# Designs tried in a protein design run: peptides against a protein of PDB entry 3WG5. Part 5

Target 1, 218 residues: chain A of PDB entry 3WG5
Amino acid sequence: LAKNIVYVAQIKGQITSYTYDQFDRYITIAEQDNAEAIIIELDTPGGRADAMMNIVQRIQQSKIPVIIYVYPPGASAASAGTYIALGSHLIAMAPGTSIGACRPILGYSQNGSIIEAPPKITNYFIAYIKSLAQESGRNATIAEEFITKDLSLTPEEALKYGVIEVVARDINELLKKSNGMKTKIPVNGRYVTLNFTNVEVRYLAPSFKDKLISYITD
Target 2, 218 residues: chain A of PDB entry 3WG5 as posed
Amino acid sequence: LAKNIVYVAQIKGQITSYTYDQFDRYITIAEQDNAEAIIIELDTPGGRADAMMNIVQRIQQSKIPVIIYVYPPGASAASAGTYIALGSHLIAMAPGTSIGACRPILGYSQNGSIIEAPPAITNYFIAYIKSLAQESGRNATIAEEFITKDLSLTPEEALKYGVIEVVARDINELLKKSNGMKTKIPVNGRYVTLNFTNVEVRYLAPSFKDKLISYITD

## One batch from the design tools (peptide; made by RFdiffusion4, then SolubleMPNN)

Design b1_p8_4_s2 (from b1_p8_4, 5 letters changed)
Fold by OpenDDE base, seed 4:
Structure b1_p8_4_s2 (fold): chain B 218 residues (1-218), chain C 218 residues (1-218), chain A 8 residues (1-8)
Amino acid sequence: as target 1 above (218 residues)
Amino acid sequence: as target 1 above (218 residues)
Amino acid sequence: GIEPILLG
């Protein structure tokens, strides 16, 4: 029996147009191979809103379930990462990770201070993040507070409050715990029950370009 | 007689934090060597507002005159580049270049369409660009129209309207034409008369990191 | 935070 494939890929660093390219490439590969799902191991401090919105849209357009996994321990889905997670089919977090801190900013000054976004922008992203939460059946109140209170949560808190679906130490535990769960958003118009029985895990490596970008942004 | 040195460096591409690093590095080198000025050959389609503001501030803090030169023919100081230019001690443009198109945006959608900035953001940058123009004694009305009308100008138009100070085909012509001009903003609290009599031109090369970034963003 | 503002 042809083993169902689950792809795993890593996206680390700031969310940019290049990050979109990574998401697009990884999801496309998994789609082409009719994978049961793709797990994106995400570790990001945030990044650009445009790229974030595009990534969310790309995930929503996926022909397969996209699982955002905040991994490894010490990682975060901060700011843009939170939006991306809330736009995905399933969110998992490893112990020792964080999610939240979603207040939009204009950037950083030379002294490292934050340049604040005007209220209209903040309100836009409040509405946006709430919509993501609502669409995925996640906690929209907490989603708003990710912005208004710049709230960051542990995996346990996030799970408790209905922000995420799984706490898992590694891919194997993630597969085990998420097996039989329904996606929080539709795949091709339907909520999919994840089937991770007898799956083959395939790791996708970063492209040369991906490596180069990561090296420069570090 | 120790020849007065004029440094020339190139900054090409989107304005990012890396672009700030380039500006900072180049200006620092020129400052350390007590150069008469540094000419930055600029070709940019725009970029990030935070980086732009930081670059402007870095220029304003320069111990030597910073000349922004939109070069070579075909180049532009678009969007962020316009702000940077307006924040500099002298603006020059080569024939066949452009300046303007400064309307702020939130980014680009997947289809390449612009995500519009809300009015409050637009108004902020209108005020900002006008302030740059006013502080430098340049045309603040046109500066505003760079945003409100998304206006782009030729060198001849920009000169005519008092947006820029020099039209020059190359570095030699720039030095010739700008010799004896006063900076449009102060250097260390005083308006400096440029002295390009008997100068040695030194070209600064991009660092390895600069080259790597450029390669990835192309 | 998210950096939403760009200059086109």
Scores: peptide ipSAE 0.038, ipTM 0.556, DockQ to the pose 0.874; fails the geometry check
Fold by OpenDDE base, seed 1:
Structure b1_p8_4_s2 (fold): chain B 218 residues (1-218), chain C 218 residues (1-218), chain A 8 residues (1-8)
Amino acid sequence: as target 1 above (218 residues)
Amino acid sequence: as target 1 above (218 residues)
Amino acid sequence: GIEPILLG
């Protein structure tokens, strides 16, 4: 029996327009192969709001389930990463990772201090993050607190509070635990039941351009 | 008689944290040599607000006059570029360039459409751009209209309305016209009269890192 | 336009 394919790719660093390109490329490859799903290993401190919103939209337009996996241990889905996760078909986190801290900022001053966002910006993103949570059947109250309290959660807390769906140590455990779960948002207008029985895992590598951008942004 | 040194450097492309690094490097070099001034040839469609604000602050902290020169013909000081210019010691524009279009946006959607900023963001930057204009003795009403009307001006219009100080076709004409002008903001707490008699012009080149970043962001 | 918002 032809094995179902699951793609795995990594996205690390600040969320920018280049990060959108990475998401787009990875998801497109998986779509073309009619993969059962793609798992994105995410480790980000945050980034640009526009890129984040575009990434969320790209995920929502995906022809296949997109699983955001905060990985490896020590990684975070901070700020923009939380929005991306909340906009995805399934969220998983590895032990020792974190999610949250979503307070919008205008940026960093020369001395490294945060430039605060005006209240209306904050309110805009409160509404936005709540919408993502509500649409995905996740905890909208906690989603709001990711902003209002700049809250960060452990995987166990996030799972407990209904922010995420899976805690998994590795890809194999993720596949095992998520097998049979329904996507939290529709794929082509339908909630999909994930089938990770007898799957072939294919890893996608960053392009040369991706590597170069990552090197420069670090 | 030891010639007064004027540095000239180019900054092109989107305003980002890397652009701040370019400004910082160029101004620092000129400061170290006790240059009469540094001229930054600017061509930008805009960019990030945080980087813009940091650049403005870096210019304001400069130990020497920083002249923003919208150059070459066809270039623009759009959006963030306008703020940077308004925050500088002197603004010059080449014929065939433009300045303005400062309406804040959250970014661009996947289809290329603008994501509008909420009113409070817009109001914040109205206050900010007006402050830059007022502090530099430039037209604060027009500065506001750069946002509220998303106004763009030609060099001739900008000069006429008191937004900029000089229209110049090239560096030599710029030096000639700006010679004897006072800086529009203080240098070390004092308004400086520019002395471009018998000057040596030194061109600074982008670093390898600058070139690499520019290549990737294009 | 100015892209104001970084998500921290």
Scores: peptide ipSAE 0.049, ipTM 0.541, DockQ to the pose 0.899; fails the geometry check
Fold by OpenDDE base, seed 2:
Structure b1_p8_4_s2 (fold): chain B 218 residues (1-218), chain C 218 residues (1-218), chain A 8 residues (1-8)
Amino acid sequence: as target 1 above (218 residues)
Amino acid sequence: as target 1 above (218 residues)
Amino acid sequence: GIEPILLG
């Protein structure tokens, strides 16, 4: 039986293969303890497409709801972060955060200029992001515009447009607002109604390796 | 005036933004000392396309010849490594090494399966790799086949087909064989004739950060 | 070969 436990973990920085490892570790811990859900506090400027797609897949395969919470204020779910959010069971944002800016790039030139992706790549990710939105019952038009217009939204706009489900100032408010909500995608084939009544919040700390990677990538 | 100095540095592992930093640091040191050339001993299974493209650009902007040496025996210039080599002033390979396997991918699934790149991406990199080959006077047909057939070549084959310029067992043999060769691409707008007569070989060590990154990515 | 693209 599910414990009245909600895990909270932070993922910050660029999305890489190491970020996937963090997601996997955190979700696995929460799964093993039959948590009601895990909340991932996400702050990312983006990152690698491959890692992003793997993270999305990992979330979709989760045995428990994975809530992406763009947090703290000032944080972003930019680029890859938006895809990850759209692939998750519930999206929340704190005030002062942003989501979007999903135009794929091949990279940055030495001068910092963006190397544009060919149209074929862009179109691939348009289809991909739209599929994520559609599958989760979120706004596919806006999802596309995250790429075609490199659109960024405030939490209030994102909520209004049906990109996200919750605006919350902190974990307590998030738990309160999301209590009784159904996940936007299935967990083990079923849409789960979140039950955050009398939950214990357990914070997961980054591993030593996670800290080291963060230090190196900063 | 150019010193009778040749730098040798090793770059091993996946191609990432950190690998770019290594390339930049090593080349910069060699440039500052007006080296005759820098030899990069390369062993890579591939990596990120963006980092690869930046590395290629960095090499092309070098004030001195950059020789990519696939070394030691057993090493590879796989995927990104091939592009980097094709973007360099001279390519050498040691016996028992390989070059090629350049088919772009979006990443690896959790089960390790390859996520295929859409045709548009593949075509982009076909055009890119062909341009590198053509600009350097190397075999553009084989370069394309590195992608379309995911072709890998031995040093002997690569030499025969005009993909590389030198097969050498060690640095001394490389210096001997490449002495008097012209770079395959310009240095500061001119094709340079390599002069390795009475050169001092200086080995560049990885930085502490480089070692740490290698440790983490292993 | 791993040539993953970036999401900017």
Scores: peptide ipSAE 0.058, ipTM 0.588, DockQ to the pose 0.797; fails the geometry check
Fold by OpenDDE base, seed 5:
Structure b1_p8_4_s2 (fold): chain B 218 residues (1-218), chain C 218 residues (1-218), chain A 8 residues (1-8)
Amino acid sequence: as target 1 above (218 residues)
Amino acid sequence: as target 1 above (218 residues)
Amino acid sequence: GIEPILLG
């Protein structure tokens, strides 16, 4: 029986156009090898809405399942990271991670204070995040509250409320728990049942460009 | 009579948080030396709205006049660059440059197509750009059309329509033409009459960090 | 927070 390949890659830091390039590269590699899935270890405080939306679209266009894994402990899928997760085929979180805090902002003032988005923008992203939740069969009410209450959840809470699918300590536990799960959104128009029996895990390293950008944006 | 100092610095590329840092650094240096003004040679295709708004605020808080100069020929103050210009104390353009094309976008799709902003966002930026124009005594109708018609103007058109204050081929011509002009917005609560008689021009070089970021984002 | 808007 041909070994199923699962790719694992890390994306850390602010969500930018460069982050999109990372997602695109990683998913493309996994697609070319007809991987069973790619797992993205995500740790982000947030970032740009445009990059976020492009990443969501890239995930939705993937020929293979894309699993967002908030990892390691201490990591977060904050703001843009939450949207990306909600747009993915499966969400997992490690213990000690967080998800949420999705209130859109216009940015930070010179003194570091948040410039609040006008109600119209906030309402746009409420509708958007709810659509992601609805399309993926996840809790749209909580998704809305990620904005209206700037809510952040633990993995246990997120699982309980039907926001995420898996809590796992590491890649091996993630593979074990997600084996046999259906993707929360379609792959090539079909909901796919994940098959992680007899899996080879392949880690993708960041490119030199990825490393440089990460260093500069940190 | 003590020589008036005018600083000149270049900002080229996409408007980002790093661009804000460049503006902040340049203006701070000029403030510390009590310069008569700083001229920013601007060439940008656009960028982030948050960075743009922060830059506008930084300019408005400047203790000295900040002059945006779209330079060299072939350069543009496109999108975010237009907002920044409209938020500044004086706008100049070199022949062969352009200003405008301010329609907000959510980004670019994978195929390079523009993701249009919802009407609510577009209307927000219409109000914002009009406010910048009104506060600076510039043409608010044209400012609106930079969005609604995605209008781009030549220096001659922009001058004619009351969008900009000066058309100049180089720094010397700019200083000559702008001498005796009042700033279009206040400096420390007062409209300042520019005095470029007996001026020493000092060029500020990009920092190493500025060079690196510019190289990566180009 | 999510920075919403790119000005193209």
Scores: peptide ipSAE 0.036, ipTM 0.494, DockQ to the pose 0.864; fails the geometry check

Design b1_p8_5_s1 (from b1_p8_5, 5 letters changed)
Fold by OpenDDE base, seed 5:
Structure b1_p8_5_s1 (fold): chain B 218 residues (1-218), chain C 218 residues (1-218), chain A 8 residues (1-8)
Amino acid sequence: as target 1 above (218 residues)
Amino acid sequence: as target 1 above (218 residues)
Amino acid sequence: GIYPIEIG
């Protein structure tokens, strides 16, 4: 049987409108090739909520499974990254990575202090993140606490609490462990069982624009 | 001659009040031992302005040189990290790291969009970052553009433009290249010439609290 | 640069 293709792409840095463009491009390439899945190696401290929501929407509109993989060790899916992960078809983390810290803030005052988000904004994001968790069958209580307690979790904790689906050291282990798992959200209206028994891994390089964006957002 | 001690510590993740505690602890240890310097291996996507300003203050109050080293490859001194670097006695970056992206924002709206900082806040941080650059003899124009253009730079660009002082692949190369450099800000009222000709490198491990904080802020 | 409020 012809090997199914799995794409692997990296997204690093702040979540911005340019990050949306990266997601859109990567997913589109994978869709066009009817890939078995795309794995996004994600390392982000967070970023823009609008970009985040658009990215989530783009993932949910994907014609193929989108796997968020917090990688390499030392990487994080922080803040906006957590939302993106929670909105994806499968979450994996490498040992030594982290997820969480989702408290929305308005920014920093002249004295360098955080400007707290108004309760209305905080509550909005609580509702939103809980919805993502619920829709994906993940731990909505912990999702809420990512905001209310500004909680962060290790991969082991995240797996234990039902926030993520896979802890894997590398792509090969990820494919092995996720083989046979159902997507946590639907693909074209159906929950898909991942088939990674005979796959070709293809790495996508960032475009020049992607590199520029990463540089600017870095 | 008894070897001078250089401490190396790692600070990773979001800049928060807990990150301040890490800086304070690390610098205090180095001060107590009359170290030749402390090198902080920094990897941060940014964080709180108040914590950032406090960290800058703590660095500037240090009795010994504080060297910010954006490390390892793939790390960044983004946003708040840039301010911290600009407030330090010496900035180094490893190849493949980045610095910049300092545009203050108030946060993200319900639709996920960034809430833009009011012009007054943006202008405050422009003035502040320029002051840090000017006081340290670094490129204040680029510092401003870290905000106004949300600019990010490679190590090579940052060095070329006079934002940083050293590009180094590892601690040994950093010590070699920075040997004989004067601090870019004073130590106890004096610009100090770094002496790394005969040094012992001591690595500081994060405390349990530091690990917890990193975990929470990750 | 206070990183933009990570609105998550």
Scores: peptide ipSAE 0.030, ipTM 0.360, DockQ to the pose 0.380; fails the geometry check
Fold by OpenDDE base, seed 1:
Structure b1_p8_5_s1 (fold): chain B 218 residues (1-218), chain C 218 residues (1-218), chain A 8 residues (1-8)
Amino acid sequence: as target 1 above (218 residues)
Amino acid sequence: as target 1 above (218 residues)
Amino acid sequence: GIYPIEIG
């Protein structure tokens, strides 16, 4: 039986292989303790596609619900962050955050200009993001538009269009609103009803390595 | 007039945006001193496409010849490293090194398997690598095969096929063999004849930041 | 492996 424990951890910055390590560590800790869920406070402008896909897969392989929470106000789940969110068991956003802008790029030129991805790459990620939306019962049309129109949404828009499940100002409100919701993707092959009654919230701090990587990449 | 100075610097590990910073710093120092050339000792298994393209561009914008030296024995200019080499003014390799394996990938899965790039990405980089070879008067057919066959070459093969210009065991032999060679691409719009007679070799050490990044990414 | 694509 799940313990009445919910873990909260933060992931901030560029999505890289090191970010995968952070996700893996955090989820593993929560799994080991048979937590009811883990909430990942996400603030990212984007990052690497491979790391993103690995993170999505890691979330899907989780033995417990993984909730992506775009937090705090002012944060975003931009680009890779949107994919990660769409691949998770539940998406929440705080007021004043954003989601979207998922157009794949090859990177940035020396002058800071975007290097465009070839059409087939774009099409690949259109198919990928649509699959994430469809699998999670979220708006696949909007998911596609995150790429084709480089669309960004407010939490209220995202909720309205069926991209996300919760708008919450803080962890307490998130727990309250998501209590009794079913996960949007399976946990161990089953859609789970979240139970956040009388839960203990435990915060996971970044490791020394996490801090160092953040310092270097910021 | 160029000073009788040749700079030597090392770049090792994954090609990233930080690697671009290293290239930029090293080349800038050599430019400021009006060096005859800078030799970059390169050992890389590959890295990011955007960083690679930026590095190539930075090399092409150099006011002095940039020589890529795959060194020491046991090193490789794999994947992104091959592109960087093909974009440079002169390529040398030490015995026991390798070049090639340029098939673009989306990255690595959790199990370490390669995530395949869609065909159009592959085609984009085929065009790109062929352009580098053609511009530098190097073997464009082999350059294509670095991708299509994921081909890797020894220094002797690379020299034989006209991919590289020099096989050298050390800096002294490199300087000796490359002395009097013309750059394979222009420097300030002109092909330059290298003059390494009576030169002072100056080694550039990695910065503190370079060391830190290497520590984190290794 | 050469080219991780950046998404965004």
Scores: peptide ipSAE 0.111, ipTM 0.625, DockQ to the pose 0.856; fails the geometry check
Fold by OpenDDE base, seed 4:
Structure b1_p8_5_s1 (fold): chain B 218 residues (1-218), chain C 218 residues (1-218), chain A 8 residues (1-8)
Amino acid sequence: as target 1 above (218 residues)
Amino acid sequence: as target 1 above (218 residues)
Amino acid sequence: GIYPIEIG
């Protein structure tokens, strides 16, 4: 029986293996408490592809709905963040946030310029992101354009084009608007109708390790 | 434009990191040639969970349909093989094969007895396998029972219960029966209708490395 | 060198 608890955790910064650990920890906590859902307040400029893919997988393997919430205003689910969002059970964005710009790169040159990925790699991620979109019933064309055009969307655009499910200013509005929505991907093999009727919001703080890593990577 | 080519490759034995390499190689070849599909003739008793998950991901990231064909008669998609199948774009089984028995284990004791996985791990894989089933529009209840009851199915049962899509005695029958079917998961972000009208079948042989590894792991 | 693939 689901406890009427919704967890909220913040993940900010570059997507790395440590970010994976954060996702894993937070989702695990929420799973252990049989929460109705966990909301991840995400603000990322991107990061490592491997970590991103692992995070997506971790989300998809969650026993509870994982809601990616691009928050606060000014935040982005950029690059790797977009993939993560598209891999999640529900995407929400706060007004004044953005999603997209998913072009893969090999890295940065010594002068800070982007080393472009070869077409083969780009095509791989096009296929990947389109798959995520289609699996979640989201706009695969836009997903592709996140790469091919380096497209970035506002919350309103993303909602309009069927990339995301909710625009919400805060957790309370998110809960209100997402109440009764079905997850866009399965939770434990089924599409779950979110029930946020009289839920307790519980915030998860970063661990000491999380804090340390954030400090080091910032 | 898809070439009217269908690749067929055999993967046999325990699922390991080397098996992943085989999947990757075979799928890559088929992708490069823009094949209509690749059929993987799969015969496995199971193997490593990590390799299995990576294989599933590789299949899902394929630019072409990956058809898992449990073949020949006497073969199985057991344990890890079931997950792989459930992660694929289409599952076929030859008469006299089996699928299922997916209970995770920690390994084997010195006397050959199974070291059972703790409930937490089992539950993880239950969630995982159910997700695969649901994502592919297959029977998630049976998928769960592959673990909880260590259930194994015949091809006829698997077809009946909506676990697989085709029962076929050989490649030609497989092509015939699967012609016009939609993939159960997206290919490059879309569900593809398989078109096997006047296709050339091209068999892929194991690489030298594949042969060597198979020899070592057997 | 093999650069880690980044999504950025």
Scores: peptide ipSAE 0.045, ipTM 0.288, DockQ to the pose 0.230
Fold by OpenDDE base, seed 2:
Structure b1_p8_5_s1 (fold): chain B 218 residues (1-218), chain C 218 residues (1-218), chain A 8 residues (1-8)
Amino acid sequence: as target 1 above (218 residues)
Amino acid sequence: as target 1 above (218 residues)
Amino acid sequence: GIYPIEIG
């Protein structure tokens, strides 16, 4: 039986294997409690492609809707964060946040210069990001341009262009606006209508290990 | 003026941006002291491609010879570690160690399955690893096979096939055997003859941060 | 070996 519970957790910083562990832990907790959904407050400049793809897969395998919420104001779902968002059941953004800038790089040189990805890698991720957009009924043209033009969008632009579903200032507004919306991708093979009527919001805190990792990556 | 000093430092675990920082710190210390060389005792299962490429570049930019020593017995320079080794001025291995298994992956799925890299990425790294081998006068065919056949070699095999330069049980034997050898790649544009006659060995310890990172990645 | 690329 589904509980009238919505989980909220924060994922901040670079996307790494540890970030995957956070996603996995948070989603698992929410699944175990048969939550109506989990909202992940995401603030990331990007990170590892492998971790990103694993996170996307984890979201797609979730037994409950996973809502990516680019939050708080000033946050971004840049690069890997955009892919994760596009792989999720619903994307929301707070005013003053950004999404996009998805050009893959091999990394940064010692001097901080970008090491460009070979065209083959770039093309792979173009295909991948377009697939995510298409699967979720989101704007595949803009998804491609996140890479080819290194495009970044405001919440209002992203909503306008059909990249995201909700602009909300806080969790309460997000719950209100997304209530009754269908997930943009299936949950267990079905598009789920979100029910945020009379829900209890439960906040999940980062583990001690998560805090330690964040401290080290700062 | 060069000092009769050889630094030895250990780098263990997954190759990440933090590993780059370790390489950078260790090499910088040795450069500042005009050391004859730095020996990096390497034990890694692999890691991030970006960090790997940055490390290779850092080694190539070193003002002193960087010797990669796969150590101790039981250690490996697997995957990213092989690339790093091939990018170094001299490769040594202890008996009972291994090198190779360089097939690039996008990562591991949640169930631990390998997410295969697209052919384009694989081909990129084939070209890259062959370039490293060719630049260093090492066996480019075997370098390719590290990827295409996921080949792993013993020290004796690696020496036989011209992948590495030295098999040594410990630092003392390494110093003895490599004394008088020329670096396989240039240092400041010149192939350097290693002088390990009457050298002081200085061990560099991981920083507190390095220890903390290692603890977290365990 | 894990060779994840970074998405910048």
Scores: peptide ipSAE 0.091, ipTM 0.622, DockQ to the pose 0.789; fails the geometry check

